# Ledger of designs, part 32: peptides against a protein of PDB entry 6A30

Target 1, 150 residues: chain A of PDB entry 6A30
Amino acid sequence: AQDADNVLQPIMDLLDSNLTLFAKICEKTVLKRVLKELWKLVMNTMERTIVLPPLTDQTMIGTLLRKHGKGLEKGRVKLPSHSDGTQMIFNAAKELGQLSKLKDHMVREEAKSLTPKQCAVVELALDTIKQYFHAGGVGLKKTFLEKSPD

## One batch from the design tools (peptide; aimed at target 1 T20 A135)

Design b2_p22_6_s3 (made by RFdiffusion4, then SolubleMPNN; from b2_p22_6, 13 letters changed)
Fold by OpenDDE base, seed 5:
Structure b2_p22_6_s3 (fold): chain B 150 residues (1-150), chain A 22 residues (1-22)
Amino acid sequence: as target 1 above (150 residues)
Amino acid sequence: SEEREKKLREGLQKAREELQAK
């Protein structure tokens, strides 16, 4: 549990900030698409964090999350005018696209078989993330979350 | 949008509570 919390807490904080913004500015269909891309990103990041040596990955996730999160923190969230909202969505989509590209440059270390401890952390993390992305029914469908590639 | 935001926050809080309880 403690290891899972250490991995998930930075992710949950990032997701809280970004998803709250997306819920405000995105139409329902756009929000679902954004959530699907975030789901893929989180799953891939979590897989790499658990499979790769623990010390380098927490710093990399924190750095990746901070580098992309800093672009959003500067302005007092003045409720952007409708034109500003579209630009914010475009910027957020661009940032997500850059995160996806950075993924391709992260060296896939050899898929070592997860230890039983790592498996337990993954299971706990997956359940937590699935609940978050479902968001009481306004987020992603349970069927989508369950069929996501393991 | 406000209701969606509320549900996302509730989902996050529930997820955190469940993570801490295990």
Scores: peptide ipSAE 0.103, ipTM 0.677, DockQ to the pose 0.680
OpenDDE base, seeds 1, 2, 3, 4: peptide ipSAE 0.095, 0.098, 0.092, 0.100; ipTM 0.670, 0.668, 0.665, 0.672; seed 1 fails the geometry check

Design b2_p22_6_s4 (made by RFdiffusion4, then SolubleMPNN; from b2_p22_6, 9 letters changed)
Fold by OpenDDE base, seed 2:
Order: C-alpha cells, then structure tokens, then sequence
Structure b2_p22_6_s4 (fold): chain B 150 residues (1-150), chain A 22 residues (1-22)
C-alpha cells in the first residue's frame, strides 16, 4: 500500500487540482469527455510504467509527475474572471500534453515479469485509480472503467 | 459547478483515504 501511495500521490494531487477546476467550469458532457481522455492517458502511462520499468522506475515516474505537477500548479494562472474558461481548458490540455511526453520519456525497459509484490502493488494502484476516476459516482461509470484494458 | 466540484473532491479524497488504509 505504501509503495502504491508513493507512486500515485503525485498524479492524484495533479488530478485533484485539475479535475476540481474542470468540474467547476465544464458542462457535464464536457467533463465526462475530459475524464475519459484522462483515464486513457493514465492507463496508458501506467501500462508502460508497469510493463517497462521495475519498481525503481516507478519512483522516477512519481518524481517526473511531481515535477510536472508542481510546474503545473505554479503555472496555474489565477483565473480572474469567468470569461476565460476556454483558456483554463487550454492550459489544462497543455498540462495533459506534458503527461503524454512523460510517456515518451519512459525508457522501454525489457518487459520483465512482475514479481508477486509488484503485481500486488499494480493491482492496488489500478483499483485506487478506478475508484479515483469513479469518484463516488460523479466521475466515470464503473462499467467504463472495468472495460479499460489492463 | 461548485456543488459538482465539491462532490468530485469528496470522491477523490475518499479514494485516497482508502489507499492509505490498504
């Protein structure tokens, strides 16, 4: 649990700040679409993180996500007026684009079979992320989350 | 929007708390 928490905290902090903002400014349909795209991005990033790097690389991803997340929080322009909702979406999309670049910088290590401990961490991480994106029913539907390729 | 954001925030916090207890 602690290892999974250490890996997920940076991404959760990033998602908490951004999704809270999106929930305030976006219409329900737009929010769902954003959440779906974020879900795909997170799943793809995790898949590469799990398949390619050993647990040591999870720390690197956490560090990279933390660095980018902090840069993202600092770059979060205090939106003065309601009129710039579009600019907020663009900034958030740009931030998500930086997460995609993290995916490309993940060194493709040889797909080693995960140890039982690593598998347990991954399973816990996936379950947590599913719960996170479901967000008590205000986020994505469970059926959508369960159909996502592991 | 504010109500939805608060609901989302609470859901996210609950997920984080479950992870910490797991």
Amino acid sequence: as target 1 above (150 residues)
Amino acid sequence: GDERAEKLRKGLQEAREKLKKA
Scores: peptide ipSAE 0.209, ipTM 0.761, DockQ to the pose 0.784
OpenDDE base, seeds 1, 3, 4, 5: peptide ipSAE 0.201, 0.202, 0.202, 0.197; ipTM 0.755, 0.753, 0.758, 0.754

Design b2_p22_7 (made by RFdiffusion4)
Pose (drawn by RFdiffusion4):
Structure b2_p22_7 (pose): chain A 105 residues (1-54, 100-150), chain P 22 residues (1-22)
Amino acid sequence: AQDADNVLQPIMDLLDSNLTLFAKICEKTVLKRVLKELWKLVMNTMERTIVLPPSKLKDHMVREEAKSLTPKQCAVVELALDTIKQYFHAGGVGLKKTFLEKSPD
Amino acid sequence: TFVVPSAKERIEKIQKAYEEAE
């Protein structure tokens, strides 16, 4: 849990002062649109940075084996991810839980 | 659903700022 907090700390320092500034000055729809968009952006960047997928093999170029995360690493990632979701739900001012769960991103 | 402490505190700030806007 402490490790997951440390992982999310950088992105939370960035969004905190912001998300906070918004919903204060945005209409509900405007806020929701921005959060939906920032959501897609975070999920996409995570997909393309901490988990980029894994070469000519014999003759025909095959994808390499993925280097598995350690058990502790897997757990930190799952928790941190579940935490960002609650962060964007924001207890009922951010995105709805139903939207986040069915988010294709 | 478990959430890390720092995230809870930040969520409370967002909620307070939203309620003030209303």

Design b2_p22_7_s1 (made by RFdiffusion4, then SolubleMPNN; from b2_p22_7, 9 letters changed)
Fold by OpenDDE base, seed 4:
Structure b2_p22_7_s1 (fold): chain B 150 residues (1-150), chain A 22 residues (1-22)
Amino acid sequence: as target 1 above (150 residues)
Amino acid sequence: MFVVPRVQESIERIQKAYKESL
């Protein structure tokens, strides 16, 4: 449980900040599209994290997500005008897109099989993220979340 | 499934945000 929370915390902080913003500024159809792309990105990031050498330091996912999350200081979010919303989506998509570029620098070290403990942590993390994206039925459909992003 | 209270709060916040966007 504690290990899963440590893995989830940086992801949930990123998702909570970005999805709350997108929910406020996006129309429903746009929001659903953004959610689908974010889901794919999260799944791809998790998949790579699973294929990457064991999380020796909680710092790697945390640093991966913190290196990209450092831009959102707790400044009083003045609701930007409709024109500023598109730029914020673009900037957030660009920041999230930089997470995708990290693909090219993560050397595939030999896929060390996850220990049973690491596997259980990842499964719990994935289930929690699925619940977050589903949001009690208001977010993405379960059938979409159970599909591979590939 | 036990959901960590912090995660549950995040889910509730996003549920509210999505409902307000509809």
Scores: peptide ipSAE 0.364, ipTM 0.853, DockQ to the pose 0.538
OpenDDE base, seeds 1, 2, 3, 5: peptide ipSAE 0.334, 0.359, 0.359, 0.354; ipTM 0.838, 0.852, 0.852, 0.848; seed 5 fails the geometry check

Design b2_p22_7_s2 (made by RFdiffusion4, then SolubleMPNN; from b2_p22_7, 8 letters changed)
Fold by OpenDDE base, seed 2:
Structure b2_p22_7_s2 (fold): chain B 150 residues (1-150), chain A 22 residues (1-22)
Amino acid sequence: as target 1 above (150 residues)
Amino acid sequence: AFVTPSVKERIERIKKAYLESL
């Protein structure tokens, strides 16, 4: 349980910050698109982190997300004026784009087989993140979240 | 002590944020 929490908390903190911001600045249609792209990014990052060295380093998913999310955390979301909203969306999209580039630099180290414990932690993390993106049916559809991002 | 919010609390917060954007 504690190991799962250690993995989840950094991810959830990042998701909370980013999704809360996106919910404030994006219209419904844009928000849905952003959520879908962010979901794909999270799934891809998790998949790669699973393939990358043991989850024993609490720092990897959180660090990958934090290295690119550092720009958003410091910003007290001043409700942007109409002109500022566009710039914030652009900046948020740019940050998401930078996260996608991280995909290319993550050397596929040889798929280290996760231990059964690590698998259980990842499964729990995935389920929790799915629930978070679903948000009781207000967010992404369950059918979308259950599909492979590939 | 900064109490980390529960998963349930996080979901409720984001649910509210989504609903406010709709």
Scores: peptide ipSAE 0.495, ipTM 0.887, DockQ to the pose 0.246
OpenDDE base, seeds 1, 3, 4, 5: peptide ipSAE 0.481, 0.479, 0.482, 0.475; ipTM 0.883, 0.881, 0.883, 0.880

Design b2_p22_7_s3 (made by RFdiffusion4, then SolubleMPNN; from b2_p22_7, 9 letters changed)
Fold by OpenDDE base, seed 2:
Structure b2_p22_7_s3 (fold): chain B 150 residues (1-150), chain A 22 residues (1-22)
Amino acid sequence: as target 1 above (150 residues)
Amino acid sequence: MFVVPSVQERIERLKKAYLESL
């Protein structure tokens, strides 16, 4: 339980900040597209982080997401003017693009076999993230979340 | 003491944000 919470906390903090922001600044169709791309990014990042590094207490996902998330902590979300919203989307897209580039630099080292405990933590993490993106039916459809991001 | 919000609380907050944007 606590290991899963340590893995999830940085991801949830990033998702809370970014998805709440996107919900406020994006039109509905744009929001759905952003959510789908963010879901793919999260899944791809998780798959690589699960396959490449040992699940050390410092989840590389959390560190990567935290390095990119630290820039958003300070500001009271003033409802950005239409111009400010566009800049925020651009900045968020730039950060997401950097995460994608980091994906390309992570050489797929040999898939380290996950222990049964690590597998259980990953499964719990995936289920929790799926619930978060589904948001009780307001977010992404279950059928989309159950499909492979490939 | 920073109380880490539960997963359920985070989901409810996100639901509210989505519903307010609709």
Scores: peptide ipSAE 0.403, ipTM 0.850, DockQ to the pose 0.268
OpenDDE base, seeds 1, 3, 4, 5: peptide ipSAE 0.403, 0.385, 0.393, 0.401; ipTM 0.848, 0.843, 0.846, 0.848

Design b2_p22_7_s4 (made by RFdiffusion4, then SolubleMPNN; from b2_p22_7, 6 letters changed)
Fold by OpenDDE base, seed 2:
Structure b2_p22_7_s4 (fold): chain B 150 residues (1-150), chain A 22 residues (1-22)
Amino acid sequence: as target 1 above (150 residues)
Amino acid sequence: PFVVPSVQERIKKIQEAYKEAE
């Protein structure tokens, strides 16, 4: 649905850029950890978005992720030379640290009642994001994605 | 004109990126 697309596009745009960068600069183990943390952040942000603001074309998810991801947007992902790689890792670590802080400050409020239409949009959005993080089996495991985030 | 990639295309691109990290 168009509503789901409006919600997803900002998130997907951010994830495309950031995850592509992380995949290039992180070894497999670190990448998996990054994916798990980002998944938790996305889920927590979605929960807050459901609870606090009505689902509008500008989702708080995209705004929050964009606010914390701004440091990564400025660079064309050049393949890091050895020297550039260290700086990229440092920048990525800094951004991850900020995301972690955001998670800690996200107060879980009681979910507001959603209309059936809003529920359908959220369900579709969640399914799509899960597919994105699962990435045909090369990303996060389905069992991890199906568990409630801490 | 910028065409927004489909979800499937985005997933495919990310799959490739993840595989390269392995």
Scores: peptide ipSAE 0.453, ipTM 0.872, DockQ to the pose 0.260
OpenDDE base, seeds 1, 3, 4, 5: peptide ipSAE 0.444, 0.449, 0.450, 0.448; ipTM 0.872, 0.871, 0.871, 0.871

Design b2_p22_8 (made by RFdiffusion4)
Pose (drawn by RFdiffusion4):
Structure b2_p22_8 (pose): chain A 105 residues (1-54, 100-150), chain P 22 residues (1-22)
Amino acid sequence: AQDADNVLQPIMDLLDSNLTLFAKICEKTVLKRVLKELWKLVMNTMERTIVLPPSKLKDHMVREEAKSLTPKQCAVVELALDTIKQYFHAGGVGLKKTFLEKSPD
Amino acid sequence: EEEAEELKKAFLEPAEELLEEA
């Protein structure tokens, strides 16, 4: 849990002062649109940074084996991910839980 | 200022609660 907090700390420091500034000055729809968009952005960047997928093999170029995360690493990633979701739900001011769950991103 | 504090708490508390449970 402490490790997951450390992983999320950089992105939380960025969004905190913000998300906070918004909902204070945005109409519900405007806030929801921004959060839905920031949500897609975070999920996409995570997909393309910490988990980029894994060369000519014999003759026909095959994808390499993925280097598995350690068990502790897997757990930290799962929890940190589940935490960002709750962060965007924000207990009922952010995105609805139903939207986040069915988010294709 | 009060509204900004309330909103900050609303964004942070659910994430902190999940981490405390873990």

Design b2_p22_8_s1 (made by RFdiffusion4, then SolubleMPNN; from b2_p22_8, 10 letters changed)
Fold by OpenDDE base, seed 2:
Structure b2_p22_8_s1 (fold): chain B 150 residues (1-150), chain A 22 residues (1-22)
Amino acid sequence: as target 1 above (150 residues)
Amino acid sequence: SEELEKLRKAFRDPYLELLKKA
């Protein structure tokens, strides 16, 4: 469970921070689009976190997410003026972009065969995230979530 | 707000359950 926490906590922090913002400022159609992009990002991040030795990458992702999450929290307190909303979206996009750049620096170490325990943790994490993005049917469709390369 | 709360709950509740089993 600690291993699952290490994987899920950074993702949860990212998702909670960004989705809270997006849900407030975005229309439903825009929110769905954002959710799709976040889903892709999360899947890519998880794939890399799984492939990379859990310790170093989780701390880096966590640190990056915390540093940037604090930036978003500071933006949350100000009632978004129209200009603030755009800036917040831009900041969120920038944060997402930084996660993508982390992709390039994460040396694909050879896909270390996950131990059965690690596989179980990843599966649990994936199921949790899929459930989150589905959100009882108000989020992304199950078919879309299942087609994402697990 | 309701959709956001559902999203949060959908993630947080399973996560908390996982932590309790840890």
Scores: peptide ipSAE 0.112, ipTM 0.689, DockQ to the pose 0.301
OpenDDE base, seeds 1, 3, 4, 5: peptide ipSAE 0.102, 0.086, 0.107, 0.097; ipTM 0.681, 0.663, 0.686, 0.677; seed 1 fails the geometry check

Design b2_p22_8_s2 (made by RFdiffusion4, then SolubleMPNN; from b2_p22_8, 9 letters changed)
Fold by OpenDDE base, seed 3:
Parts: C-alpha cells; sequence; structure tokens
Structure b2_p22_8_s2 (fold): chain B 150 residues (1-150), chain A 22 residues (1-22)
C-alpha cells in the first residue's frame, strides 16, 4: 500500500485541485464530461508510465511522478481571472499531459518487464484511481470505468 | 458550498481508505 501511495499521491493531488475548480464552474452534466476526459488522460498516462519506462525500481515511478507533480504545481499556469471554463480544462489537460513526458525521459532503456511486485503495485494504484473517479456513485459509472483500457 | 464539499469528500474517500491501510 505504501508503494501504491507513492505512485498515487501526485496524481491525487493534481486531480483534487482541478476537480474542485471544475465542480465550481461547471454544471453537473458538463462536469461529468470533464471527468470522462480526465479519466482517459489519466489512464493513457498510466499506460505509458507502465509500458514504456524501464522500471528499475518501484520507487522510481513514484519519484518520477512526484517530480512531475511538483513541476506541474510550480508550472501551474495562473489562469486569468476571466478565463472561461474551456481554457481551464485545456490547462488541466496540458498539466496532466506533462506526466507523459516521463516516457520520453525513460525511453533510453529497453522496456523491462514489470516484476510481480511492480504489477501488484500498479494494479492497486489503478483500482484506487477507478474508485476515485466513481466517487461512491456520484462520479463516473462503473461500467464506463471497466470498459476503459487500463 | 456544502454540496461541493460533499462531492469532494466522495472523490477523496477511496484514497483515504488506501492511506489507512498503508
Amino acid sequence: as target 1 above (150 residues)
Amino acid sequence: SEELEKLRKAFREPYLELLKKA
């Protein structure tokens, strides 16, 4: 669980901040659409992080994500006070997209297969993310989350 | 609003449960 937390913490911090903002400015139906797009982005990022980087160490994913998460916090474009919801969504997507840059930096080594331990950590992390987006039933439907490639 | 706070808590709850097990 600790290893999973290392992976999830940067993602959760980013999601919590952005979702709070979107919930304030979006109508419920719009918010649901935003959640779907964020879900796809997170899943794509996770897939790239798992498949492409030579995971030499379980802590490496967490460290890299944390480094990028901190970088995202620092690089958080101050949205103009008059920025519309569309611009906010775009910026959030851009921030999450930067997590995929982990891929580009790690591509130098041949993709090593994940150890069973690493797989278990990733599975736990993915399950937690699914639960996050489901949010006890007020978020995305389970059927939608289960159909998403992860 | 109280409603927004409830929503936020609902999203966070699964992660908080994970942290309790860690």
Scores: peptide ipSAE 0.295, ipTM 0.822, DockQ to the pose 0.498
OpenDDE base, seeds 1, 2, 4, 5: peptide ipSAE 0.135, 0.081, 0.092, 0.146; ipTM 0.718, 0.642, 0.653, 0.730; seed 5 fails the geometry check

Design b2_p22_8_s3 (made by RFdiffusion4, then SolubleMPNN; from b2_p22_8, 8 letters changed)
Fold by OpenDDE base, seed 4:
Structure b2_p22_8_s3 (fold): chain B 150 residues (1-150), chain A 22 residues (1-22)
Amino acid sequence: as target 1 above (150 residues)
Amino acid sequence: SEELEKLRKAFREPREELLKKA
């Protein structure tokens, strides 16, 4: 569980901040669309991060995600409390763009078989993310999350 | 505002549960 949290923390911190903003500024249909795109991005990023990391210890996935997550956080412009809604959207879009960059920096290493421990961490992480995106029914539908490529 | 708070709680809850299991 701790390893899963270490893997998820940078992503979840970024998502929490962005989704909070989007929940405030977006209409429900727009929010759902954004969530769907974020879900795809996160799933693709996780697939690359978790499936492709070289045999190095869970610490490497956590470290890579932490390093990249810290890089992502450093690029996060603190939303000024008084920033125009347009600036908030721009900042959120920039943060989302950083997630995309994270995806691009994840080198396709040969799909090495994950150890059973790594698989368990991935499964736990995926379940947590699914719950996150479902958001008690306010977010994405369970059926959509279940059909998403694992 | 209530809906937003519910959403925020729902986003944090899975992570908090994960941390409690760790």
Scores: peptide ipSAE 0.129, ipTM 0.708, DockQ to the pose 0.470
OpenDDE base, seeds 1, 2, 3, 5: peptide ipSAE 0.120, 0.125, 0.115, 0.126; ipTM 0.696, 0.707, 0.698, 0.703

Design b2_p22_8_s4 (made by RFdiffusion4, then SolubleMPNN; from b2_p22_8, 7 letters changed)
Fold by OpenDDE base, seed 4:
Structure b2_p22_8_s4 (fold): chain B 150 residues (1-150), chain A 22 residues (1-22)
Amino acid sequence: as target 1 above (150 residues)
Amino acid sequence: SEELEKLRKAFREPAEELLKKA
């Protein structure tokens, strides 16, 4: 439980921050697209966390999330105008695209077999994130979440 | 604002429940 929480909390913080922003700016259709990209980001982040040693994982998740979250200044979120929102989505999509390219580089290293404990933590984390993204049916479809290759 | 809060709750509640069960 605590290990899963340690992995999930940074992800949830990122998701909550981004979803809050995008929910304000985006129409429902655009929001779904953003959610799909965020899902990919989360899956890629988790995959990296799985491949990396546990001690570096929290720092790497934090660093990856910070590197991608650094654009969200802690300050008074001035609601960007509709034009600013489109640019933010574009930038977010661009950042997510860069993460997907990094995935191809990491898969080539010998996937250290996750310990059974690590597998259980990842499975729990995945289930939690799937439920989060589904959001009681308001978010992404279950079929999309389940078909994710990650 | 109300729609946004509804979205936040929809995402947060399942996650919090799962974290409590984990």
Scores: peptide ipSAE 0.027, ipTM 0.566, DockQ to the pose 0.557
OpenDDE base, seeds 1, 2, 3, 5: peptide ipSAE 0.030, 0.025, 0.025, 0.025; ipTM 0.568, 0.556, 0.540, 0.560; seeds 1, 2, 3 fail the geometry check

## One batch from the design tools (peptide; aimed at target 1 D16 L19 T20)

Design b2_p23_1 (made by RFdiffusion4)
Pose (drawn by RFdiffusion4):
Structure b2_p23_1 (pose): chain A 105 residues (1-54, 100-150), chain P 23 residues (1-23)
Amino acid sequence: AQDADNVLQPIMDLLDSNLTLFAKICEKTVLKRVLKELWKLVMNTMERTIVLPPSKLKDHMVREEAKSLTPKQCAVVELALDTIKQYFHAGGVGLKKTFLEKSPD
Amino acid sequence: KTEAEKRIEELTEKLKEAEEEKE
């Protein structure tokens, strides 16, 4: 849990002062649109940075084996991910839970 | 509670207060 906090700390420091600034000065729809968009952005960047997928093999170029995360690493990633979701739900001001769960991103 | 949980709760409270001020 402490490790997951440390992982999310950089992105939370960035969004905190912001998300906070918004919903204070945005209409509901405007806020929702921004959060939905920032949500897609975070999920996409995570997909393309910490978990980028894995070369000529014999003759026909095959994808390499993924280097598995350690058990502790897997757990930290799952928890941190579940935490960002709750962060964007924001207990009922951010995105609805139903939307986040069915988010294709 | 974790530091992240506390920060999420504080963010939620600030957002709810901002909605109440608008009403």

Design b2_p23_1_s1 (made by RFdiffusion4, then SolubleMPNN; from b2_p23_1, 7 letters changed)
Fold by OpenDDE base, seed 4:
Structure b2_p23_1_s1 (fold): chain B 150 residues (1-150), chain A 23 residues (1-23)
Amino acid sequence: as target 1 above (150 residues)
Amino acid sequence: MTKSQKRIQELTEKLKQAELEKE
């Protein structure tokens, strides 16, 4: 459980600020689309980071996400006016697009078989992140999260 | 409650509040 938390904390650090911002500026339908793209990104990043490097580098998932998320300065989110919101969505989409391109550069090294312990950590982490994206029912539907390629 | 579960709860409340402010 603690290992799963350690893996998820960097991801949650990145997502919390972004999701809060998007929730404020996006209409519900747009927000759901953004959440779906973020979900895909997180799943793809986790899959590759877990399968390729030893899970011991918990810092790598966070670092991979952080390397691409470096634009989130700690600045007080002033609620942007409607015009500023569009630009912020565009910038966020651009950042997400860059993260999707990282998909092409992560060479499938030979999938080292995860140890049973690593598998258990991954399963717990995946369950927890599904709950995170579901966000008590205001986020993504459970059915979507369960049908996504694990 | 795990740290992750606490963060999920906090996010849930923030998202709910944001939706209420749009109605």
Scores: peptide ipSAE 0.298, ipTM 0.811, DockQ to the pose 0.790
OpenDDE base, seeds 1, 2, 3, 5: peptide ipSAE 0.249, 0.286, 0.255, 0.247; ipTM 0.777, 0.805, 0.784, 0.776

Design b2_p23_1_s2 (made by RFdiffusion4, then SolubleMPNN; from b2_p23_1, 7 letters changed)
Fold by OpenDDE base, seed 4:
Structure b2_p23_1_s2 (fold): chain B 150 residues (1-150), chain A 23 residues (1-23)
Amino acid sequence: as target 1 above (150 residues)
Amino acid sequence: MTKSQKRIEELTKKLKEALKEKE
């Protein structure tokens, strides 16, 4: 539904901006760790969006996801030469640190009741995001994705 | 399929490919 798109767009922007670089420069274990942290961040952000304002507010999700980081610019990741690679790793590490700080400031709140329509939108959004993080089985495990983001 | 669903599929493909290349 259109409402799900409103929820997903800022999340996809975050994922695209951060994971494009990390996927290129990180080894598998580090990339998996990044995925786990991003998953937790996304889930916590969605939780806040449900508790505080209506889900239709796309700006709220965007604000929450960007609070501690100038998201990695949509910039075309140049294949780093050796010198460029070091700087990219440094920048990536910095961005990851900012995301971690954001996570630490996120407080779990008591969920409010949603209408059936809102529930359906959230479920659709969650399923879509889970699909992304699972990445056909090579990403995060289903058991991890079904657990609390804490 | 919504625009977001199409986009997430493409992103998923990119991630999947990146992960496979690292195995």
Scores: peptide ipSAE 0.419, ipTM 0.876, DockQ to the pose 0.556
OpenDDE base, seeds 1, 2, 3, 5: peptide ipSAE 0.416, 0.413, 0.406, 0.417; ipTM 0.873, 0.872, 0.871, 0.875

Design b2_p23_1_s3 (made by RFdiffusion4, then SolubleMPNN; from b2_p23_1, 10 letters changed)
Fold by OpenDDE base, seed 1:
Structure b2_p23_1_s3 (fold): chain B 150 residues (1-150), chain A 23 residues (1-23)
Amino acid sequence: as target 1 above (150 residues)
Amino acid sequence: MTKSQERIKKLTEELKKALEEKE
């Protein structure tokens, strides 16, 4: 249980920081596109975390997410005019899309066989995250989430 | 439920509500 929490906390921080505002201000179609890109990012991050040697758990996921999340400075976002908000969302979505290209440059470390314990933690984390993105049926479709490489 | 499970449940409900309001 504690191991699952260690995996989930950074992901929840990412989701909370990036979706809470967007979910309120974006149109449904834009929000669903953002959700799909975030899903890919989360899956990629989890895959890399699994494949990478258990390096000190909290620091690496946090550092990987922080290095790429730095563009959202804590500045008191004056609600930019509709144009500026759209541009920020577009830039954030573009950055997330570019992070998907980072898949090609990160050395496919040989898929380390997960221990049974690690598998159980990952399965629990994946089920929890799938539930989030499905959002009771109004979010991403189950068929889309199930086709994502677990 | 773990603290993380409770937090994700809350976030899920917030996202759900936000999406439903857009329909």
Scores: peptide ipSAE 0.326, ipTM 0.824, DockQ to the pose 0.571
OpenDDE base, seeds 2, 3, 4, 5: peptide ipSAE 0.269, 0.302, 0.313, 0.269; ipTM 0.795, 0.812, 0.819, 0.796; seed 2 fails the geometry check

Design b2_p23_1_s4 (made by RFdiffusion4, then SolubleMPNN; from b2_p23_1, 6 letters changed)
Fold by OpenDDE base, seed 4:
Structure b2_p23_1_s4 (fold): chain B 150 residues (1-150), chain A 23 residues (1-23)
Amino acid sequence: as target 1 above (150 residues)
Amino acid sequence: MTASQKRIQELTEKLKEAEKEKE
């Protein structure tokens, strides 16, 4: 359980601020679309990181996500006016786009078989991140999260 | 509750609040 939390914390750090911002500035349907794209990105990143040895470096997912998340300076998020919202979405999309480029740099090393322990951590992490994206019913539907290629 | 579960609750509350502010 603690290992899964450690893997998820960097992802949540990246997503929390962005999701909160998007929730404020986006209409509900737009927000859901953004969440779906974020979900796909996170799942693809996790899948690649899991397939890429070794999941042992919690620092790599964290560092990869942090390297791309460092642009969020702790600046007091002044509620952007309506005009600023579009720019913020664009900036956030740009930051997320950098995460998609991470997709291209992760060389498929030979799929080392995950140890049973690693599999258990991944399963728990996946369940937890599904709950995160569901966000008590405000986020993505459970049916969407369950149909996503695990 | 795990740290992740707490964060999920916090996010849920923030998202619900944001939804109420739009209505």
Scores: peptide ipSAE 0.314, ipTM 0.817, DockQ to the pose 0.812
OpenDDE base, seeds 1, 2, 3, 5: peptide ipSAE 0.258, 0.296, 0.311, 0.291; ipTM 0.785, 0.808, 0.817, 0.804

Design b2_p23_2 (made by RFdiffusion4)
Pose (drawn by RFdiffusion4):
Order: C-alpha cells, then structure tokens, then sequence
Structure b2_p23_2 (pose): chain A 105 residues (1-54, 100-150), chain P 23 residues (1-23)
C-alpha cells in the first residue's frame, strides 16, 4: 500500500490543485467532460509507458516474450490502478463508477 | 477556501480509504 502511494504521488500532486480548482468553477457537464478526457489521457499514457508491449525469429519477425513483473510489482500496479479509479470517482463528484468500469481505455 | 477544502477532501478520501483497507 505504501508503495502504491509512492507510485501515484507524482500524478496526484499534478492533478490535486487542479481537479480541485475545477469543479469549483465548472458547470457539472463541463467538469464531467474534462474528467472524462483527463481520465482517457492518464489511462492511455500508462498503457504506453509502464506497460509497453514487448524481432526477427528464425525468419518471420515474432513478438518477444514479455518480462513479467514481480509479484510485489503486480500487486502495487493493481492497487495503484484501483486507487486512481476511486480518485476519479471522487466519492460522487467525479466520474460515475459505472462509467469508469466500462471505460474502454 | 472552504469549498476548495471540501472538494479536495472528496477527491482524496476515497483513494486514502482504499489504501488504508489494503494496509
């Protein structure tokens, strides 16, 4: 849990002062649109940075084997991910839980 | 200022509670 907090700390420091500034000054729809968009952005950047997918093999170029995360690493990633979801739900001001769950991103 | 504090709590508390439960 402490490790997951350390992983999210950089992105939380960025968004905190912000998300906070918004909802204060945005209409519900405007806030929801921004969060939905920032959500897609975070999920996409995570997909393309910490988990980029894995070369000519014999003759026909095959994808390499993925280097598995350690068990502790897998757990930290799962928890950190579940935490960002709750962070965007924000206990009922952010995105609805039903939207986040069915988010294709 | 009060509204900012309240909104910040709403954004942080659910994430903090999930981490406390995991601990």
Amino acid sequence: AQDADNVLQPIMDLLDSNLTLFAKICEKTVLKRVLKELWKLVMNTMERTIVLPPSKLKDHMVREEAKSLTPKQCAVVELALDTIKQYFHAGGVGLKKTFLEKSPD
Amino acid sequence: EEEEEELREKFLKPAEELLEEAE

